# Peptides against a protein of PDB entry 4ASU, part 241

Target 1, 270 residues: chain A of PDB entry 4ASU
Amino acid sequence: ATLKDITRRLKSIKNIQKITKSMKMVAAAKYARAERELKPARVYGVGSLALYEKADIKTPEDKKKHLIIGVSSDRGLCGAIHSSVAKQMKSEAANLAAAGKEVKIIGVGDKIRSILHRTHSDQFLVTFKEVGRRPPTFGDASVIALELLNSGYEFDEGSIIFNRFRSVISYKTEEKPIFSLDTISSAESMSIYDDIDADVLRNYQEYSLANIIYYSLKESTTSEQSARMTAMDNASKNASEMIDKLTLTFNRTRQAVITKELIEIISGAA
Target 2, 83 residues: chain B of PDB entry 4ASU
Amino acid sequence: FTFASPTQVFFNSANVRQVDVPTQTGAFGILAAHVPTLQVLRPGLVVVHAEDGTTSKYFVSSGSVTVNADSSVQLLAEEAVTL

## One batch from the design tools (peptide; made by RFdiffusion4, then SolubleMPNN)

Design b2_p24_2_s1 (from b2_p24_2, 8 letters changed)
Fold by OpenDDE base, seed 2:
Parts: sequence; C-alpha cells; structure tokens
Structure b2_p24_2_s1 (fold): chain B 270 residues (1-270), chain C 83 residues (1-83), chain A 24 residues (1-24)
Amino acid sequence: as target 1 above (270 residues)
Amino acid sequence: as target 2 above (83 residues)
Amino acid sequence: SAEEEEKRKALEELQKLLAERAAA
C-alpha cells in the first residue's frame, strides 16, 4: 500500500471513529432517559401481567390460532437487539407449528420484518414502522393495540417477545403472554371472576394489551439504547486500534520510502 | 396494592386499608380480602386509605383495576395526578 | 514538516557516514 492509500484509509477510519463517538453520546443520552422512564413503566407493565400470572390462564389445546408480536425498532447499529428477538420469534413459531398451531406475526419495528421477511413473510399480519426515533408513549402502544384488535385476526393466544433490560451491559429476550377476550372469558381459572360484565372484560383486555405493549416498548427501547451505546463504544475502540496499526504501518512505509530515496541519492541513480 | 400510571408509580406492593375507585359501573370500594374482580376505571377520584390512617386522593382518567385471589390489587391508570 | 526534518536528519547522517568512508 502506498503512503497515499494508508493516509486515505486513516482519514476514513478517523471519520468513522468520530461518527461512532457521536452516536455513542446520542445513545447514552437516550439510554439515560429510557432508563428513567422504564422504572414506572415496568411497575405498570408488570402490574398489567399480574392477572395472567396469578390466574394461570390456560389456553385449550384445541385452540390453534397463535399471535406472535416481536418488539424491536427500525434502527440498526445496536448489536444483537433485533436478531435476539427474531431468533426467539423463529423458535416460538417453529414450536407452535410443530404443535399444530396457526401462527401469525406482528412486527413492531421494521427490523423484525427485515430479518424474518424471507422465511416468514406469509405469517406477517402487519409491521409497525417508525419505531425507535422517539421514545414510545402510551398513545403509541394504544395505537398498536387498537390496530391489532381491529386486524380481524382472531387469535386465541399470543406471545409478545421483547428485550428486557437488565443492566447497561445486559438484556434478555423474554416472552409474555397475550390472551384473547374469548380465551380469558372461557378460562376455568377465571371462574373466581364470574361476575364480570362482558363489556368490562373487553375494555379490560384492551387496556391490558396496550399496557403490555407499552411495557415491552419501554424495555426494548432501554435495551436498544444501551446496546447501541456499547456497540458504538466497541466500534470506537476498534477504530482506535486500527488507527494505531495503520499509523505504525504508515511510519514504517514512510521510513522505507525515505531509505529508498537515500540509497538512490547515494548510488547516484537519482 | 400497586397503583401506577405509565409514567408514575404511586404505590408499589403497598399495604393499604381501603381503596376507593371510580368504575364504569359505579364507585367501588376495595377492602382487605375483597373478592376477586376486574373493573375498568372511569374518570374520577381515587381515594387511598393507608394503614396509618392517612388518606390520599388522586384523579384518574381511565384504566383498570384488578383484585386478585391473593388480595393483591393492581390499579393501573392511563393518567393519574395527585390531588 | 516532521517528515522533511527526518529526511534531513537521515541525509545528514548518511553524508557523515559517506564522509567517514571517503576519509577512510
């Protein structure tokens, strides 16, 4: 490689490093906000799931329609955030199919569709785009919930798959259940709630769905921003190492060129 | 007793004496060992009676309330403010 | 430039070595 080539490469990598550092800072700011907003969201979301956990709602085996909601975002450069969700979605879909279930998929965030489109295109009901640029709001979750409920797909049971935030360096892909109104109303474990009006239960389920989606979005966002921050930090470090290596190469090459020129001068060739 | 909105937590697994909630079917008082039930909230006043005798008032927009068999209660409001 | 300075130093050293060899 010529000195010019090395110089060009150095300049390019230095620019990349500047970009990754900038992105790290942006991710850090978004992470800090997301983490703050996750605290109440987690209490809220976990609270919304309490019924399903405590009632131990079981879906009859003869019920075949299953909905998988994968939650991520539209934005890349965040490590394995999207692939982790997609991997679990694939696994769940395969397991359900093996059990004779019909599986439909909803993607929250375009990256899910991007990953799964080739293999699962026929199973997709809808993909929600424009996720990840702004912090998710309860309104956003409500819109998603409403669209799902109005999709016409009458699922019996569902799963929402998202990355749960553990720490700045760790997330875990998790699954939470979603139940249809019919499944809840027919569940034996719900007998202790027998005096519930059908309209009340319907409204309750609508809130529950929105709540769970909101929760998943907040967990996902926090995980994503943290992962992006880490990814950008790693990229910056890698760039730094590459800059150092190229700088050494540049110096060696420069010395070689100088030596060659000196030899030519001494030999009278020049 | 858990009472939260998407953006704020008011009570987290707290022990309370009584919670009065505005439901679509009317005012509902949740006492200790209340029977399991599900309700949806209407805009109105939530009153939390703590074990220490303190009473806190909140205005809620909408949401849900769950009373479980284990006497745990989840009050989840879309919006809530302390009054 | 740092490169020009290094070249100058190297040339000076080389000239010195050549002068020593010519004297030798």
Scores: peptide ipSAE 0.000, ipTM 0.809, DockQ to the pose 0.004; fails the geometry check
Fold by OpenDDE base, seed 4:
Structure b2_p24_2_s1 (fold): chain B 270 residues (1-270), chain C 83 residues (1-83), chain A 24 residues (1-24)
Amino acid sequence: as target 1 above (270 residues)
Amino acid sequence: as target 2 above (83 residues)
Amino acid sequence: SAEEEEKRKALEELQKLLAERAAA
């Protein structure tokens, strides 16, 4: 490589390093906010899931329609955030198919579609785009919930798959159940609950769905921002190492060029 | 007793004496050992009666309330403000 | 802008580098 080539590469990597450092800072700020907002969201979301845990709702075996909601975002450079969700979605879809279930998929965030499009394109109902630029709101979750409910796909049971935030250095891909109104209303375990008006139950389920989606979005966002921060930090370090290596190469090459020039001058060949 | 909105937690697994909630079917008082039920909130006043005799008032827009068999209660409001 | 294009190119290169590292 010529000195010019090395210099150009050095400049490029230095620019990358500046960008990664900047992105790290942005991710850090977003992470801090996301973590703060996750605290109440977790209480809220876990509270919504409490019914399903307490009631131990089971879907009858004859019910075959299953919905998988994968939650991630549109934005890359966040490590294994998207691939982890996609991997679990694939696994779940395969398991359900093996069990004779019909599987449909909803992607929250374009990255899910990007990963699964080739293998699962026929199973996708809808993909929600423009996820991850701004912190998710309950309104966003409500829109997703409403669109799901209006999609015309009458699922019996569903799975929402998302990355649960553990710490700044750790997340875990998890699955939470989603149940249709019919499944809940027909569940034997729900018999302990007092006579619930059908309209009330429907409305309740709509809230529950929105609540769970909101929760998943908040968990996912926090996990993503943390992962991005880490990824950008790693990228910055890698860039630094590459700069050091290239600098050494530059210096060696420069010395070689100088030596060659000196020899040419001394020999009269130049 | 858990009472939260998407953005704020008012009670988290707390012990309370009584919670009055505005439901679509009317006012609903949740006491200790209340039978399991699911309700939807209407806009209105939530009153939490603490064991120490203090009462807290909240306005909620909408949401859900769950009373479980284990006497746990989840009051989840879309919007809630302290009064 | 030329600067934005350079940033875009740099980001693409970064993405490639990160992808290669993740694959390794």
Scores: peptide ipSAE 0.025, ipTM 0.825, DockQ to the pose 0.015; fails the geometry check
Fold by OpenDDE base, seed 1:
Structure b2_p24_2_s1 (fold): chain B 270 residues (1-270), chain C 83 residues (1-83), chain A 24 residues (1-24)
Amino acid sequence: as target 1 above (270 residues)
Amino acid sequence: as target 2 above (83 residues)
Amino acid sequence: SAEEEEKRKALEELQKLLAERAAA
């Protein structure tokens, strides 16, 4: 490589490093906010899931319709955040299909669709786009819940798959159950609950769905921002290493050129 | 007893004497060992009676309340403010 | 702008680098 080529490459990598450093700082700020907002959201969401855990709601095996909701975002440069969710969605879909279940998919965030479109396009009911630019609100979750309920797909049971935040350096892809109104109403374990009006139960279920979706969005967002911060940090370090290597190459090449020129002068060949 | 909104936690696994909630079917008091039930909140006043005799009041917009067999209670409001 | 274009190119290169690392 010529000195000119090396210099051009050095300049390019230095620019990349500046960008990755800036993105790291932005991600850090968003992470800090997301983590703060996750604390109450987690209490709220876990509280909503408490019924399903305590009632031990089971779906009969003869029920065949299963809904998978994958939660991610539209934004890249966050490591394995999207691929992790997609991988688990694929696995779950395959397992359910093998068990004779009908599977439909909802994607929250365009990245899920981009990964699964070719192989699972026929299973997608809807994809929610424009996710990840702003922190998710309960209103956003309510919109998603409403659209799901109005989709016309009468699922028996479902699962929501998202990245749960553990720490600034760790997340885990996990699944939480979603049950239809009919499944809840028919569950034997619900018999201990006092006679509940059908309208009340329907409304309750709508809130529950919105609550769970909101919770998943907050977990996902926090995980994503932390992962992006890490990814940008790693990219910055990689750029630094490459700069060092290229700088050494530049110096060696320059010395070689000088040596050659000196030899030519001494030999009288120039 | 857990009482939270999406953005704020008021009570987290706390022991309380009584919680009065506004539901679509009417306001009712949740006491210790209340029968398991599910209700939907209507806009109105929530009153929490602590074991020490203190009373706190909240306004809620909408949401749900769950009383479980183990006497745990989850009050989840879309919006809630301290009064 | 020229600056925005440079940023875009840099991001593309970054994505490529990240993809290469993920594949390795």
Scores: peptide ipSAE 0.020, ipTM 0.814, DockQ to the pose 0.014
Fold by OpenDDE base, seed 3:
Structure b2_p24_2_s1 (fold): chain B 270 residues (1-270), chain C 83 residues (1-83), chain A 24 residues (1-24)
Amino acid sequence: as target 1 above (270 residues)
Amino acid sequence: as target 2 above (83 residues)
Amino acid sequence: SAEEEEKRKALEELQKLLAERAAA
């Protein structure tokens, strides 16, 4: 490589490093906000799931319609955030299919669709786009819940899959259950609950669905921003190492060029 | 007893004497060993009675309340403010 | 702008670098 080529490459990598540093800072700011907003959201979401954990709602085996909701975003450069959710969705879909269940998929965020389109396009009901530009609100979750309930797909039970935030350096892909109104209404374990009006139960379930979606979005967002921050930090470090390596190469090459020129002068070949 | 909105936590696994909630069918009080039930909230006043006799008041919008067999209670409001 | 174009090129190079490492 000529000195000119090395210089060009150095300049390019330095520019990349500036961009990755800037992106890291943006991700850090978004992460800090997301983490603060996740604290109450987690209490709220876990509270909403308490009924399903305690009631031990079981879906009869003759009921075969299952819904999988994958929660992610539209934005890349965040490590394995999207692929982890997609992997879990694929595994769950395969297991359910092997058990003779009908599986439909909803993607929250365009990246889920991008990953699963080739293999699972026929199973997708809907994909929600424009996720990840702004922090998710309860209103956003309510819109998703409403669209799901109005989709016309009469699922019996389902799963919502998302990345749960653990720490700035760790997340875990998790699954939480969702149930249809009919499944809840017919569950034997619900008999201990006092006579519940059908309209009340319907409204309750709508809130429950919105609640868990909101919770999942908050967990996902926090995990994503943390992962992006880490990815950009790693990219910046890698760029730094490449700069150092190329600088050494540049110095060696420059010395060689000078030596060659001196030899040419001395030999009269110039 | 857990009482939260999407953006704020008021009680997290707390022990309380009584919680008065506004529901679509009317206001009712949740006492210790209340029968399991599910209700939806109407806009109105929530009153929490602590074991020490202290009372706190909140205004809530829509939401849900769950009373479980193990006496755990989850009050989840879309919006809530301290009064 | 020339600056925006440089940023775009840099982002493309970044994506390439990240892809190469993931394949590694």
Scores: peptide ipSAE 0.022, ipTM 0.823, DockQ to the pose 0.014; fails the geometry check

Design b2_p24_2_s2 (from b2_p24_2, 10 letters changed)
Fold by OpenDDE base, seed 2:
Structure b2_p24_2_s2 (fold): chain B 270 residues (1-270), chain C 83 residues (1-83), chain A 24 residues (1-24)
Amino acid sequence: as target 1 above (270 residues)
Amino acid sequence: as target 2 above (83 residues)
Amino acid sequence: AEEEERKRRAMEELNRLLAELAAA
């Protein structure tokens, strides 16, 4: 490589390093906010799931329609955040298909679609875009829930798959159940709730869906921002190392050129 | 007893004596060993009666309330404010 | 829309560059 080539590469990497450092700082700010907002969201979301966990809702095997909701975002540069969710979605879809279930998929965030579209395009109902630019609100979750309920797909049960935040350096892809109104109303374990008005139950389920979506978005956002910080930090470090290596190469190459020129002068071969 | 909104937690797995909630079918009080039920909240007042005899009042916009067989209660409001 | 597209392209380019950095 010529000195010019090395210099150009150095400049490019230095610019990348500046970008990654900046992105790290932005991610850090978003992470700090997300973590604060996750605390109440987790209590809220886990509270919403309490019924289903305690009632141990079972879906009859003859019920074949299953909905998978994958939750991530539109934004890249966050390590394995999207691929982790997509991997779990693929696994779940395959398992359900093997069990003779009909599977439909909803993607929250464009990255899910980008990963799964080629292999699962026929299973996608809808993909929600514009996720991750702003912190998710309950309103956003409600919109998603409403769209799902109005999609015309009458699922029996479903799964929402998202990254649960564990720590600044760790997340775990989780799956939580979603149940249709019909499944809940017909579940034997819900017999203790038999006197519940049908309209009440419908509204309750709408809230439940919105609640879990909101929760998943908050977990996902926190995980994503944390992962992005780490990714950008790693990228910055890698860039730094590369800059050092290239700088050494530049210096060596420069010395070699000088030496060559000196030899040419001394030998009279110039 | 858990009482939360998406943005704020008021009670997290707390023991309370009674919770009065406004539901679409009417206001009712949740006592110890209340029968399992699911309800949807209407805009109104939530009153939490603590074991120490103190009462706290909240305004809620909408949401849900769950009373489970194990006497656990989840009050989940879309919006809630302390009064 | 145009600004979003520009941002998208920029991010894709950045991803490519980062991938290259990671591969090296």
Scores: peptide ipSAE 0.025, ipTM 0.850, DockQ to the pose 0.016
Fold by OpenDDE base, seed 4:
Structure b2_p24_2_s2 (fold): chain B 270 residues (1-270), chain C 83 residues (1-83), chain A 24 residues (1-24)
Amino acid sequence: as target 1 above (270 residues)
Amino acid sequence: as target 2 above (83 residues)
Amino acid sequence: AEEEERKRRAMEELNRLLAELAAA
């Protein structure tokens, strides 16, 4: 490589490092906010799931329609955030198919569709885009819930797959169940609950769906921002190391050029 | 007893004496060992009676309330404010 | 739309560059 080539590469990497450092800072700020907002969201979401956990709602085997909701975002540069969700979605879809279930998919965030489009395009009902630019709100979750309920796909049971935040350095892809109104109303384990008006139960289920989606979005966002922060930090460090290596190469090459020029001058060959 | 909105937690697995909730079917009081039930909140007042005798009032917009067999209660409001 | 596409391309380029940095 010529000195010019090395210099150009150095400049490029330095610019990348500036970008990654900036992105790290942005991700850090978003992470801090997301973590704060996750605290109440987790209580809220876990509270919403309490019924399903305690009632141990089971879907009858004859029920064949299953919905998978994958939760991520539109934004890259966050490590394995999207691939982790997609991997679990694929696994779940395969398992359900093997069990004779019909599987449909909803993607929250364009990255899910991007990863699964080639292999699962026929299973997609809808993909929600424009996810990840702003912190998710309960309104956003409600919109997704409403769209799902209005999709015309009458699922019996579903799975929402998202990255649960553990710590700044750790997340885990999780799956939580979603149930149709019919499944909830017919579940034997629900018999301990007093006769509930059908309209009440419907409304309750709508809230439940919105609640779990909201929860999943908050978990996903926090995980994503943390992962992005880490990824950008690593990229910045890698850039730094590369700059150092290239600088050494530059210096060596420069010395070689100088030496060559000196030899040419001394030998009268220039 | 858990009482939360998407953005705020008021009670997290707390022990309370009684919670009065406004539901679409009418307001009712949740006492210890209340029968399991599911309800939807209407806009109105939530009153939490603590074991120490203190009473806290909240206005909620909508949401759900779950009373489980184990006497756990989840009050989940879309919006809630302290009064 | 054009700005979004420009941003997308920029991000793709950044991703490529980051991948190169990671492989190095």
Scores: peptide ipSAE 0.025, ipTM 0.855, DockQ to the pose 0.015
Fold by OpenDDE base, seed 3:
Structure b2_p24_2_s2 (fold): chain B 270 residues (1-270), chain C 83 residues (1-83), chain A 24 residues (1-24)
Amino acid sequence: as target 1 above (270 residues)
Amino acid sequence: as target 2 above (83 residues)
Amino acid sequence: AEEEERKRRAMEELNRLLAELAAA
């Protein structure tokens, strides 16, 4: 490689390092906000899931319609955030199909569709785009819930799959159950609850769905920002190491060029 | 007893004497060992009666209330403010 | 639209460069 080639490469990597450092700082700021907003959202979301855990709602085996909601975003450069969700969605879909269930998929964020389009395009009901530019709000979750309920797909039960935040360096892909109004209304375990008005139960279920979606979005966002921050930090470190290596190569090459020029002068080879 | 909105937590697994909630069918008082039920909130006043006799008041918009067989209660409001 | 396309291209280039750095 010529001195010019090495210099050009050094300049390029230095520019990349500046970009990755900047992106790290942006991700760090978004992470700090997301983590703060996740605290109440987790209490709220876990509270909404309490009924399903305590009532031990079971879907009859003869019911075959299952919905999978995958939660991620539109934005890249965040490590395995999207692929982890997609992997679990694929696994769940395969298991359900093997059990004779009909599976439909909803993607929250365009990245899910991008990954699953070739293998599962026929199972997608809808993909929500423009996710991840702004922090998710309860209003956003309500819109998603409403669109799902108005989709015309009469699922019996479902799963929402998302990355749960553990720490700045750790997340775990998890699933939580969702149930249709009919499934809840017909569940034997619900008999212990007093006579509940049908309209009340419908409204309750709408809130429950919105609550769970909101919770999943907050967990996903926090996980994504932390992962992006880590990815950009790693990229910056890798760039630094490459700069050091190329600098050494530059110095060696420069010495070689000087030596060659001196030999040419001494030898009279002009 | 858990009482939260999407953005704020008021009570998290707390022990309370009584919670009065505004429902579409009217005011609903949740006592200790209340029978399991599900309700939907209407805009109105929530009153939490603590074991020590103190009373806290909140305004809520919409949401849900769950009373479980194990006496756990989840009050989840879309919006809530302390009064 | 042009600004969004510029951003998209920039992100694609960044992804490529990051991949190269990870592979080296």
Scores: peptide ipSAE 0.024, ipTM 0.846, DockQ to the pose 0.015
Fold by OpenDDE base, seed 1:
Structure b2_p24_2_s2 (fold): chain B 270 residues (1-270), chain C 83 residues (1-83), chain A 24 residues (1-24)
Amino acid sequence: as target 1 above (270 residues)
Amino acid sequence: as target 2 above (83 residues)
Amino acid sequence: AEEEERKRRAMEELNRLLAELAAA
């Protein structure tokens, strides 16, 4: 490589490093906010799931309609955040299909559709776009819940798949159950609950769905921002290492050129 | 007893004597060992009676309340404020 | 729309550059 080529590459990598450092700082700020907002959201969301855990709601085997909700965002440059969710969705869909279930998919965030559109396009009911630019609100979750309930797809059981935040350096793709109103109302374990009006139960289920979606969005957002911060940090470090290597190469090449020129002067070949 | 909104936690697995909640069917008092039930909240006043005799009041917009067989209670409001 | 497309292109370019850095 010529000195000119090395210099051009150095300049390019230095510019990339500046961009990745800036993105790291932005991700760090968003992460700090997301983590703060996740604390109450987790209490709220886990509280909503308590009924399903305590009532041990089971779907009869003869029920075949299953809904998978994958939660991520539209935004890239966050490591394996989207691929992890997509991988889990694929695995779940395959397992359910093997069990003779009908599977439909909802994607929260455009990246889910981007990954799965070729293999699972026929299974998609809807994809919610414009996710990840702003922190998710309960209003956003309510809109998603409402759209799902109004989709006309009468699922028996579902699963919501998202990345649960563990720490600044760790997340885990997890699944939580979603049940239809019919499944809840027919569950034997629900008999211990006092006479519940059908309208009350329906309204309760709507809140429950919105609550779970909100919780999943908050977990996903925190995980994503943390992963992006890490990815940008790694990119910045890799750029730094490459700059160092190229700088050494530049110095060696420059010395070689100088030596050659000196030899030419001494030999009278110039 | 857990009482939270999406943005704030008021009680997290706390022991309380009684919680009065505004439900669509009317005001409901949740005591220790209350029978399991599910209710939807209407806008109104929540009153929490602590074991030490202190009482705290909250306004809630909407939400749900769950009383489980194990006596755990989840009060989940869309919006809630201390009064 | 143009600004979003510009941002999209910038992100794609950044992704390519990051991939090159990782492969390197």
Scores: peptide ipSAE 0.025, ipTM 0.848, DockQ to the pose 0.015

